# Peptides against a protein of PDB entry 4N3Y, part 107

Target 1, 83 residues: chain A of PDB entry 4N3Y
Amino acid sequence: ETRDQVKKLQLMLRQANDQLEKTMKDKQELEDFIKQSSEDSSHQISALVLRAQASEILLEELQQGLSQAKRDVQEQMAVLMQS

## One batch from the design tools (peptide; made by RFdiffusion4, then SolubleMPNN)

Design b2_p30_5_s3 (from b2_p30_5, 23 letters changed)
Fold by OpenDDE base, seed 1:
Structure b2_p30_5_s3 (fold): chain B 83 residues (1-83), chain C 83 residues (1-83), chain A 30 residues (1-30)
Amino acid sequence: as target 1 above (83 residues)
Amino acid sequence: as target 1 above (83 residues)
Amino acid sequence: LQQQIDAIFQQLQQQLEASRQELEELKSQL
């Protein structure tokens, strides 16, 4: 029967449309996820770099302090040894 | 006693040197770690981008296939309705 | 004074340890 064939084809069309819509949605979600992930990674890296730089400055200051302290101790030792 | 003072200062000097050396090592390790982490992140992002591109191509192919299937079904329905 | 020297060393050691802790925290976050 032609009517039955039409109904079958209508169902197939609806199914095809549903699949297409789902595929389009999935594609968009993937694109959005990649974009978001990239942005988040970039921000995280930048933040970590800044923190590392701050730590580096601190370490340099400590090294300078230790070097000076070393020199001061050496000078005092020299005085004591010469007395 | 001067001798005791000298010994104390010598100990302090050695401690200072040890701390300085350790600090320098820690700084270097931090720098190396940051460098490695940045490189790894860059590589990971690049790999993910490539993977996403491959998936996008697949999705586009699927969409094209579904679109064609939809058209084919529509054409067949039209023929049946016109009969 | 010896006391001043000792104080300086103690301060430096404390600061160094704090710095190391911060470094380890950074490493754990990377």
Scores: peptide ipSAE 0.052, ipTM 0.413, DockQ to the pose 0.130
Fold by OpenDDE base, seed 3:
Structure b2_p30_5_s3 (fold): chain B 83 residues (1-83), chain C 83 residues (1-83), chain A 30 residues (1-30)
Amino acid sequence: as target 1 above (83 residues)
Amino acid sequence: as target 1 above (83 residues)
Amino acid sequence: LQQQIDAIFQQLQQQLEASRQELEELKSQL
C-alpha cells in the first residue's frame, strides 16, 4: 500500500505541476495582453489629443478669418461712404 | 525510507496545490481586470472619437458659413453701391 | 444694411465661441 501511495502521490504531483505550468503560462499571456492593450489605448488617446489640437488651430484660423472679414467689410463701407 | 518519501511527497503536493490556487486566483483577477479595462477604454475611446468627429463637422460648417457670409456681405455691398 | 452686416458677423461670432467651448470641453476629457 505504501508503495502504491507513493506512486499515486508522484502522479498527483506531476499533474499539479503540469497544471501549474499551464496556469503560469496563461497568466503571462494575460500580462502581455494587458501591456499591449494599454499601449494601444495610450496611442489612440494620443492621436485623439492631436486631432483635438488640430481642430483648435482650425477654430482659431476661422476666428481670425471672421475678424479680417469684418475689418475688410468695414473698410469697404468706409470707402463707399466717402465716395 | 518509503514512509519518509510518502510524507515528503504529501508535503510537496500540498505546496504545489497551494501555489496552484494562488496562481489561479491571480489569473482570475487579471482576467477581470482585462475585461473591465477593455470595456472602459472602448467606451471612452468611442465617445472621444464621436466628439472629435462632431467637432470636425461643425468646423466645416462654420467654414462654409463664413464663406457664405462673405458672399452675402459682398452682395449687400453691391446693392448699396447701386442704390 | 450696416445692421444686417453686423448681424451676420455677430451670428458667426457666437457660433465660433460655442465651438471653442466644445473644444475646451473635449480637451478637458482627454
Scores: peptide ipSAE 0.027, ipTM 0.382, DockQ to the pose 0.834; fails the geometry check
Fold by OpenDDE base, seed 4:
Structure b2_p30_5_s3 (fold): chain B 83 residues (1-83), chain C 83 residues (1-83), chain A 30 residues (1-30)
Amino acid sequence: as target 1 above (83 residues)
Amino acid sequence: as target 1 above (83 residues)
Amino acid sequence: LQQQIDAIFQQLQQQLEASRQELEELKSQL
């Protein structure tokens, strides 16, 4: 009967709509997750960059300090050798 | 003593190197994670998009089918009313 | 000894700079 066919098609349409809505929801959730993850990662990367920069500055200061310390030792040794 | 100062600075330099290595490791791990996560998410999003498109096509087909079925029923009713 | 220290320091600086560049590249991809 055609009426039964109509009812069957209506059910299928409802099922298809449910599937569409579910898919759209899942997609949006994934997009939101990626966005949030990207933002979080960007912040973490920025923090790591700052950490690296701090290490670089420290290394430069230490290099200068070591050079000066070495010179100071050499000067002291020279004084001792002259005494 | 200057010698002690040199040793102290050498220790600090080693510590700075350790910090650098740690930062580099953390960076690489983060990059790897983001890359993997991004790839996985991208694939999932693409799959969902395709699924949504399939659902939309199905919905359009069902709507057309329902419209046709409705017209068929109306035509049959008209015939019955004229009999 | 100073030359060795300087060499180690230079190597560390090179590694640090490379790491920073990689971070910036990754950041730009987000």
Scores: peptide ipSAE 0.030, ipTM 0.340, DockQ to the pose 0.016
Fold by OpenDDE base, seed 2:
Structure b2_p30_5_s3 (fold): chain B 83 residues (1-83), chain C 83 residues (1-83), chain A 30 residues (1-30)
Amino acid sequence: as target 1 above (83 residues)
Amino acid sequence: as target 1 above (83 residues)
Amino acid sequence: LQQQIDAIFQQLQQQLEASRQELEELKSQL
């Protein structure tokens, strides 16, 4: 009967709507999570990059310091040998 | 005395070398950590993007289904009213 | 957002490669 068919379709429509609302919420939560995760990762990577750069500068300074120290030692040894 | 100066410089050179080696190790560990973190983050973000896309497809299907169901209900109601 | 993240990762990889080369040079002097 047409009346029964209408009632069946109304039920299906309500069920579909409920599922749609749930899925919309889930999607929004996922998008928010991705956004937050991306921001956090970006900040972390930026901080680590800065730390790496600081370490690089330190290495360069140490290398230059070692080179200078080596030269100074060689010079002093030469003075000693001339004595 | 020149001899004492040479010994002092040799000590400084050894200390500088030790610090350099330590710093090189620390830098390598930092680089390895950044690399691993970046790979992990990239994989995670990619997976989440795929999930978001799947959810979007599902939403679109549900919306289309709802629209069709609504039309079907309206059609059946019209038939009922004509009876 | 994804593009921004990808850009950050690419920049980091470039810096790491440069740093690795520098470390190798330093090791050669030890």
Scores: peptide ipSAE 0.023, ipTM 0.392, DockQ to the pose 0.026

Design b2_p30_5_s4 (from b2_p30_5, 24 letters changed)
Fold by OpenDDE base, seed 1:
Order: structure tokens, then C-alpha cells, then sequence
Structure b2_p30_5_s4 (fold): chain B 83 residues (1-83), chain C 83 residues (1-83), chain A 30 residues (1-30)
């Protein structure tokens, strides 16, 4: 009968809406996860970049120091040979 | 009448199912994106770590070179003073 | 070496930005 059909459709509608609500919640959780993961990765990469840059500066300083040390040795030897 | 109610519920059910299908598709796309993004990020982070480690090795080598240069200078000066 | 690291960083930033953009597009559909 038509009444039974109405009840059947009401049940199906409730089930569909329940599924929709669950799926929407899951989608939101995924969005939140993506956001958090992206921020974490960005921070990690930024930290690595900064560290790499610091290392580069130190390398340059060490190279300069080595060059200066070589010059100082040569100068000191020259002074001793002339004394 | 009951017949009109049936038609109304059928329409609502169709609308709900359409929304559900769309939401499920969007969810799947997010899942796929998360998977791909995670893999890509992992590879890039690994590459940065390796390169940072390489820079660290170079720093250590330069430090050793500087220390050795200093020792060599001291040795050379000592030899000259004793000659 | 540093340039290569920076390039990797830029590539990752582009990926992250694309992710954020996709999220915004999906939010706009809701």
C-alpha cells in the first residue's frame, strides 16, 4: 500500500542523511589533517633551509680563515728569514 | 494526499543521494591528494636532510684543514727558530 | 648545494600551496 511505501521512503531518506552526515564529517577531518600536515612539513623544511644557510656562512668563514692563516705563515717565515 | 507525500519524499531522497555522491567523491579526492602529498613531501624532506648532512661533512673537513694549517705553521716556525 | 636545497623548498611550498588551494575550493562548494 501507499502508506507502506511512504514509510519505506522515510527510512531510506533517514539512512541517506545519516550517511551524508558521516561523510561530511570525514571530509572535514581530512581537510584538517591536510592543513596540519602542510604546516608541519613547511616548518620542517624552513628549519632545514635555515640550518643549511647557517652552514654555508660557516663554510665561507672557515675558508677565509684558512686563507688568512696561509698568508700569516708566509709572512712569519719571511720575517724570521730576514732577522 | 499520501501520493503527494510519496512524490515529495522521493524528491528529497534523490536530492540527498546526489549530495551524498558528491561528498563521497570529494572525500575520495582528498584522500588521494593526502596520499600523493605525503609521498612527495617525504621525498623532498629526505633530500633536504641528505644535502644538509653533506654540508655538515664539508664543514668538518674545513675545520680539520684549518686545524692542520695552524699546526703546520707552528711546526715551520719552530724549525726556523732552531736552524 | 644551497641553491638546490632552496629549489626543493620552493617545490614543496608550491605543493603545499596547491593543497591549501584545493581545500579552499572544496570549502567553497559547501
Amino acid sequence: as target 1 above (83 residues)
Amino acid sequence: as target 1 above (83 residues)
Amino acid sequence: LLEQIQQIFEQLQQLLEASRQQLEELKAQL
Scores: peptide ipSAE 0.017, ipTM 0.392, DockQ to the pose 0.020
Fold by OpenDDE base, seed 2:
Order: structure tokens, then C-alpha cells, then sequence
Structure b2_p30_5_s4 (fold): chain B 83 residues (1-83), chain C 83 residues (1-83), chain A 30 residues (1-30)
């Protein structure tokens, strides 16, 4: 009677421990996955930022070139009118 | 002579403008991609955090259950010894 | 453990916000 109850509770305790260990493992795997995902995202974002910065530099250079070309055209037109 | 130079410069100016417009478009596409990627990453991270929190709650419940089971077993053993 | 995970996410969020700010600054410069 009481002895059987003790045996039952001992079994339940073992089962609970097994579940706890399993859950701890699953949690750790999730944490590792999140860490890896965050690192990957960080690297990707950094790469994209660098690409955007490169595009900015290119645009600035193109704008400068365009402005210079405009000035050159105007200067040449002025020379033409003076001749 | 000078007129030909002006025509050449005008062509170069048009080409520069075309390049500028293309680069601006490419930049905008990159910005849009970064924005979308950021939003996706944010949503994914939020989901993962929620899952981690759920696991934490489960672990706490399991630990409480384990502690209770241990107490129950000890109590039943004490009853057995008293009988 | 969970606190460490949260810290990682906060750092990532800061990076995301910084990238967005940089994009806005880039738009403003052009």
C-alpha cells in the first residue's frame, strides 16, 4: 500500500528529472541558435552598411563630376560666344 | 573646333546624368533591401525571444514539480517508517 | 543565460537602428 505509493512517486520523480534534462538541453540549443543567428545578422548588416557607404561615395563623386562637367560646358560656351 | 568641343562636353554631361540616375536607383534599392532585411530580422529575433521565455517558464515549472515530488516522496517514506 | 541572450538582442537592435540612421543620413546627403 504505502510502499507501492513510494515506488510510484520515485518513478514520477525520475520522469520529472528526465523531462527537466531534456528541456534544459532544448533551451541550450535554442540559445545557441539565437546566438548564431544574431552573429550572422550582425555580419550581414555590417556588409550592407559598407555597401551603402560605397554607394554614397560613388554618388558624391558622380555629383562632383557632373558639376564640373556643367562648369566646363558653360566655360566653353562662353569662349565660343567671345570668339 | 570649339563647337565640336561643346557638343562633346554636352554628351559627356548627359552620360554623367545617366550614371547618376542609375546609381541613385541602385542606392534606393539597397536601402529598401536593408530596411526589409532589418524588419525580418527584428521579427525573427522577437519570435525567438518569446520561445526562449516560454522555455524558461517551463523549466521553472518543472523545477517546482521536481521539488514537490521530492518532498512528497520524503513525506511518504516518513509515514512508512512510523507505521 | 536569458539575460545574456537579451543583451545580444539589444546589441543587434542597436546595430539595426544604427544602420537605419546611416541610411537616412545618406539620403539627406544626396
Amino acid sequence: as target 1 above (83 residues)
Amino acid sequence: as target 1 above (83 residues)
Amino acid sequence: LLEQIQQIFEQLQQLLEASRQQLEELKAQL
Scores: peptide ipSAE 0.023, ipTM 0.380, DockQ to the pose 0.030; fails the geometry check
Fold by OpenDDE base, seed 4:
Structure b2_p30_5_s4 (fold): chain B 83 residues (1-83), chain C 83 residues (1-83), chain A 30 residues (1-30)
Amino acid sequence: as target 1 above (83 residues)
Amino acid sequence: as target 1 above (83 residues)
Amino acid sequence: LLEQIQQIFEQLQQLLEASRQQLEELKAQL
């Protein structure tokens, strides 16, 4: 009868609404996770970039220092050989 | 004496070279980590975006379905009230 | 909102890639 049909439709509607609410919650959690992950990644990337830049500067300084030290050693060796 | 000076400079040169090698290794490890992190993050982000898009589509479909179901229930209720 | 999130991730990915490329270029120069 029509009454039974209405009851069935009401149940189906409730079930659909429950699924919708669940999906909305899952979507929100995903969005929140993405936002947090993006912020964390951004901070980590910035830190890594700074560290890489510091390493670059140090490498350049060390390379220059080594070149000079090598020249100094060679000069001192020349003096030694002449003594 | 000059010989002692040369020995000192040689030691300093070795120490500087050791530090340079260490720094080069650290830099390489950092680069490798950044590369790996970038790849992992990219894959994760892509997966999350796809999941979010799927959820959005489902939400829209469910919303449409719920609206139609609500209308159907209302129509059946009207029929019931008139019987 | 989803479009904005996607844009943020794309920008982040570009920054990561740019950083990696810069490091590779530096490595090549050394």
Scores: peptide ipSAE 0.018, ipTM 0.398, DockQ to the pose 0.031
Fold by OpenDDE base, seed 3:
Structure b2_p30_5_s4 (fold): chain B 83 residues (1-83), chain C 83 residues (1-83), chain A 30 residues (1-30)
Amino acid sequence: as target 1 above (83 residues)
Amino acid sequence: as target 1 above (83 residues)
Amino acid sequence: LLEQIQQIFEQLQQLLEASRQQLEELKAQL
């Protein structure tokens, strides 16, 4: 009776430990993946954000430049008309 | 002897199962985190893409405006030269 | 998605430069 119980428990223990080891390994792999993925994503997103912002600034500057140029041309034409 | 072994193994089994349960829970949490993080990153990137596209459209419009303005100026200058 | 964004930025950069050049040329003609 007790001997049979011992054998059964030994088997169950081995099975549990095997599953534990596997699960712990998987967990560690996921942790490593999360860490690396997070770092990579963060860097990429940051770079894209900065580039987007820079592009928007340049666009605004261009718009202002265009407006100014148009005004300048109009002024010069006015001078020519007066001459 | 065997009775003592049974008791020892029962304790070890409980400990192993407790650790297993904890580890499995942690693993699941990490999996959920990865899934959510991936979705969030995807959404953020998509937003950046749309923002960039909008900027491109505005730039194209600006270019067209500049071209038109240039033409208009040239036409006006031509008129002035002819007068 | 990253590739798409990169392509858009490259295109935008090229267009911005072209527009700047056109503006400078226009100013030079004045």
Scores: peptide ipSAE 0.017, ipTM 0.362, DockQ to the pose 0.080

Design b2_p30_6_s2 (from b2_p30_6, 18 letters changed)
Fold by OpenDDE base, seed 2:
Structure b2_p30_6_s2 (fold): chain B 83 residues (1-83), chain C 83 residues (1-83), chain A 30 residues (1-30)
Amino acid sequence: as target 1 above (83 residues)
Amino acid sequence: as target 1 above (83 residues)
Amino acid sequence: SSLIEQILAEIEQIFSELQQRLEEARRLLE
């Protein structure tokens, strides 16, 4: 009888330990997931920012080209009007 | 002849303008996408943080449970030793 | 009996270790 009671208490302690270990594992998995998700998001955003910057450079080049085209048109029209 | 040359120049200028507008649109779309992605990532990370906090609460409850279990075991062992 | 006293001591030690491990887990979450 006494032995049975002791064994029951030991079993309950083992169950508590198992639950603790499970909880710790679950917590670690969540933290790992958060870390990975954050890194992935950071990389994605950085990549998109770089693409946006590339587009901005293209825009600036195009704007310069447009300004040059305007000057070229005006010059050529002046030549034509002088003829 | 002169009229043809002027018309060609005007066409080229229109083409340059069209390309500029297209580039500006593309840039804006990229910026909008970045903004949306950032917001989505922020929400996702916040949600995961909340889940982690829930796990912390569970750990605290488990600790309290273990403390109570220890007391219960000690009490029962004392009763057994008194018999 | 001596056996019961030994088991009690072991149980107390196990609880102490579990509490330490739990605290470590909490620190990781913080």
Scores: peptide ipSAE 0.060, ipTM 0.428, DockQ to the pose 0.075
Fold by OpenDDE base, seed 3:
Structure b2_p30_6_s2 (fold): chain B 83 residues (1-83), chain C 83 residues (1-83), chain A 30 residues (1-30)
Amino acid sequence: as target 1 above (83 residues)
Amino acid sequence: as target 1 above (83 residues)
Amino acid sequence: SSLIEQILAEIEQIFSELQQRLEEARRLLE
């Protein structure tokens, strides 16, 4: 009878270990997924930020060019009116 | 000749304006995309957090089960020692 | 018996490990 009790306890222990192992695995998978997802999103955002900055620089350059062109046109028009 | 110069400058100005308009549009589209992407990422992260919370609940349930198993083993051990 | 004592010890260890893992999981939510 004591032997039967031992066998029962061994079964219970095995079942507990199986459940623990499964849960630990699931948790680890979730953590890995969260980490990977976060890193991917971060990289994507960083790339977009860089593109935005590049566009901003180009915009500023064009604005400067436009302002200069406007001034040049005004100057030439003044010359024309004086001739 | 001066008139020709003015016409040339006007053309340059128009071209500059066209480029500026295009660039401004592109920048706006990029900003909109970044905003949308960020919102999407935020929602995804929130979903992952909820999943993590669900996993925590499962862990707690497992803990309770293991605690019970421990008590059962202790009880059986006591019985064996008394026999 | 010694076998029963060993099984008990293993269960106690399992419980301890679970508690540790649970705490780690909670930190992910912070």
Scores: peptide ipSAE 0.058, ipTM 0.427, DockQ to the pose 0.043
Fold by OpenDDE base, seed 1:
Structure b2_p30_6_s2 (fold): chain B 83 residues (1-83), chain C 83 residues (1-83), chain A 30 residues (1-30)
Amino acid sequence: as target 1 above (83 residues)
Amino acid sequence: as target 1 above (83 residues)
Amino acid sequence: SSLIEQILAEIEQIFSELQQRLEEARRLLE
């Protein structure tokens, strides 16, 4: 009886420990997932930012082109009007 | 001829404008996508963080339970040994 | 001549509008 009671108590403690270990593992997996997800998102965002910056450069080039085109048109029209 | 030249110049300018507008739209779409993606990722991460925090609370409870169980077992064993 | 002047005015207007739109887009990034 005494022996059985001791064994019962040991079992109860082992069960509690098993649950604790399981929960600790689950928590760690979630944290790892968060970290990985953040890294993945960061890389994706960085790639898109670079593309956006490339578009900005293109826009600047187009703006310069338009400005030049405007000047060219004005000059040509002036010549045409005087000729 | 002069009329044709003017029309040609107008066409060139319109084409440049069209390209500029297209580029501006594309850039804006990319920026919007980045923003949306970041928000989505942020929400996802936040949800996972909350889950992790819930697990942390559970771990704390389990740790306390284990500590108590350990103490209870020790006390019971002492009683049993003396009895 | 009058037609050419009108066309020039239209071109200038188009360019101005484009510049304005570009500026607005840039402000959204800052």
Scores: peptide ipSAE 0.027, ipTM 0.420, DockQ to the pose 0.025
Fold by OpenDDE base, seed 5:
Structure b2_p30_6_s2 (fold): chain B 83 residues (1-83), chain C 83 residues (1-83), chain A 30 residues (1-30)
Amino acid sequence: as target 1 above (83 residues)
Amino acid sequence: as target 1 above (83 residues)
Amino acid sequence: SSLIEQILAEIEQIFSELQQRLEEARRLLE
């Protein structure tokens, strides 16, 4: 019966549309996931870099201080040796 | 006693050198950590991108297939309607 | 008709194959 066959095809068409929609959604979700993951990683790296920079500055200051202290000690030793 | 004072300063000098060396090491470790972390993150992101690309290709193929199937169904329905 | 039945069968096969491939694609997201 042609009418029944038509109805069957109509159902198949609806199913095809549903699958198409689902596939499109899945693709979008994948793209969103990758984007979000990349952004998160980027932010994390940036935060770590900032943290490292702060530590580096402090270390540099400490190094300068220690170097100066070393020089000061040596200078004082020289004074003592001349006494 | 001058000699005792000299010895004290010598000790201080050694301590200063030790601290300097430690500080330099700590700085290097920090730099190495940041470098390694960045590289690891980069590799991870690259891997995820590659995976996403593979999925995207497959999804595109599926979408094309579904679209074609939809068109085919519609065409067959038209044939039935003409019968 | 026999022709219609054949067409329907082919369409069903297409959907089946696409569904299978879709599942494979989704696995890549896991």
Scores: peptide ipSAE 0.049, ipTM 0.433, DockQ to the pose 0.123

Design b2_p30_6_s3 (from b2_p30_6, 18 letters changed)
Fold by OpenDDE base, seed 3:
Structure b2_p30_6_s3 (fold): chain B 83 residues (1-83), chain C 83 residues (1-83), chain A 30 residues (1-30)
Amino acid sequence: as target 1 above (83 residues)
Amino acid sequence: as target 1 above (83 residues)
Amino acid sequence: SSLIQQVLEEIEQTFEQLQQQLEAARQLLA
């Protein structure tokens, strides 16, 4: 029957539309996830790098101070050995 | 006493050297951590991006297929309505 | 020598300060 066939096709059309909408939504969610994940990772990495760099600078300053102290001690030792 | 003063300075020198060596080691460990962490993060992000892109391509193919199916159904409905 | 003793004391104070700073730095890295 033509009527039954039309109704069958109408159902198929609705099913196709529903699947299309779902697929489009899934794609959008994936794109949003990628974007957000990338931004979060980038910010986290940047923060960690900055923190590490700050620590490195501090360690370098301490190293220089210790090296200078070593030199000062050596100079005083030399003076004592010469006296 | 000069001898006692020299020995005191020698001890201080050893302490300075020990601290210097430790500081240098700590710095190296920090640098190694930064390098390894950065490489690991980069590889992980790259892998995730590739997988996401593959999924996106699949979703696009499915979307195109569903759109075509929708058009086919509409054409068949038109034929039935004209008969 | 009083001068030598003064220099030693100054060096000791410097080492103590550096040790404290080094420990603080290590704690930040922990």
Scores: peptide ipSAE 0.024, ipTM 0.393, DockQ to the pose 0.073
Fold by OpenDDE base, seed 1:
Structure b2_p30_6_s3 (fold): chain B 83 residues (1-83), chain C 83 residues (1-83), chain A 30 residues (1-30)
Amino acid sequence: as target 1 above (83 residues)
Amino acid sequence: as target 1 above (83 residues)
Amino acid sequence: SSLIQQVLEEIEQTFEQLQQQLEAARQLLA
């Protein structure tokens, strides 16, 4: 019967629409996730880089201080040997 | 006494050398960590991007398939209505 | 009518396959 076939097709069309809308939503959520994840990762990397750079600067300053202290001791030893 | 002062300075020099070597090692470890972390993060981000892109392509293909199925149903409905 | 029924069955099978693929894709994203 034509009427029954039409009703069946209408149901299938509704199902197709529901699936299509769901797929479109999932696609959009994926795009949003990618965007947000990329931004978050970028910010995290930037923060970690800054933190690492700060630590590196501190270590370099400490190294310079220790090197200077070593040189000072060596100079004092030289003075004592010459006295 | 000069000799006692020299011995004290020699000890201080050894201590300074130990501290300096330790600091240099710590600095190198920090640099290695930064480099490795950056490379790991870059690789992870790249892998995530590729995975996301693959998923996006798959979803787009599914969406196109569903859209085509919807059109097929609509066309069949039209045929039935014209019969 | 028989042709229409065959087409409907093919469409139903297509929907089922697409649904399975969609679920697999969602699982991949999870």
Scores: peptide ipSAE 0.030, ipTM 0.413, DockQ to the pose 0.090
Fold by OpenDDE base, seed 5:
Structure b2_p30_6_s3 (fold): chain B 83 residues (1-83), chain C 83 residues (1-83), chain A 30 residues (1-30)
Amino acid sequence: as target 1 above (83 residues)
Amino acid sequence: as target 1 above (83 residues)
Amino acid sequence: SSLIQQVLEEIEQTFEQLQQQLEAARQLLA
C-alpha cells in the first residue's frame, strides 16, 4: 500500500514538473511574441513614414514648379501690357 | 490679338492657382494621414501590450500554483518515507 | 508675338507635366 502511494506521488511529481516546463515555455513564447510584435510594428511605421516623406518631397517640388509657372505667367502678362 | 493673348494668360493664371490650391490640399492630407496613422499604430500597440500583460500575469499565477503543488507532493512523499 | 506664343505653349506643357506628377503622388496615398 505504501509502495503504491509512493509510486503515485512520484507520478504526480513528474506531472508537475512537466506542467512547470510547459508553462515556462508558454511564458517565454508570450514574451517573444510581445518583443517581435513591437519590432514589427516599429518597422512598419518606419516604412510608412518613409513612403509618406517621399510623397511630401514630390508634392513640395510640384508646388515650387507651379509657383514658378504662376510667376512666369504674371511676367508675360506684364510684358504684354507694356507692349 | 494682344487682347486675346492677355485673356489666355489670365486663364493660365487661374489654372495655376487652382493647381496650387489642390497641391496644397493634398500635402495637408498627406500630413494628416501620417499623424493619424502614427496615432492608430500607437493605440494598437498599447492594446496588444495590455492584452499580453494580462496573459503574462495569468501564466505567472499558474506557475506559482504549480510550484506550490510540486512542493506539496514532495512534502507528502517525505511523510510517507518517514512512516 | 511668336515668342509670347512659344512661352505660353511651354507653360501649358509644364502644367501638363505637373498634373501628371501630381496624380502619381496621389496614387502613393491611395
Scores: peptide ipSAE 0.028, ipTM 0.382, DockQ to the pose 0.107
Fold by OpenDDE base, seed 4:
Structure b2_p30_6_s3 (fold): chain B 83 residues (1-83), chain C 83 residues (1-83), chain A 30 residues (1-30)
Amino acid sequence: as target 1 above (83 residues)
Amino acid sequence: as target 1 above (83 residues)
Amino acid sequence: SSLIQQVLEEIEQTFEQLQQQLEAARQLLA
């Protein structure tokens, strides 16, 4: 029967559309996840870089201090040997 | 006493050198950590991109299928109207 | 027949809307 056939076809198409919509939603969620992950990673890396820079400054200061200490000790040794 | 003073200074210098070496090692480890973190993040993002691409392909295939389904339905409806 | 035609038009409209939404979603990936 024509009417029944039409209704069947309508249902099939609606079902297909529903599946499409669901798939689109899934894709969107994936895209959102990737976007957020990328942003989070970027921010994390930036923060780590800043932290590393701060640490590096401290290390450089320590190195400078140690180098100076070494020089001071060497100078004192020289004085002792000359006396 | 000169001898004792020299020995004391030698010890101090050795200690300073040890600390310097340790500090240099710490700096290197920090640099390695940042490098590795960046690489890991990059790899993760790349993997996520590939997943998104795969999802896109599936969506395209679904769209194609739906388009075909629509055409088929239209054809069937036309047949019904012509009968 | 008019009913079938009406139904067909509604189906076409729905499909077109879905296609538009899909395209919009794809653009969000960029």
Scores: peptide ipSAE 0.029, ipTM 0.403, DockQ to the pose 0.026

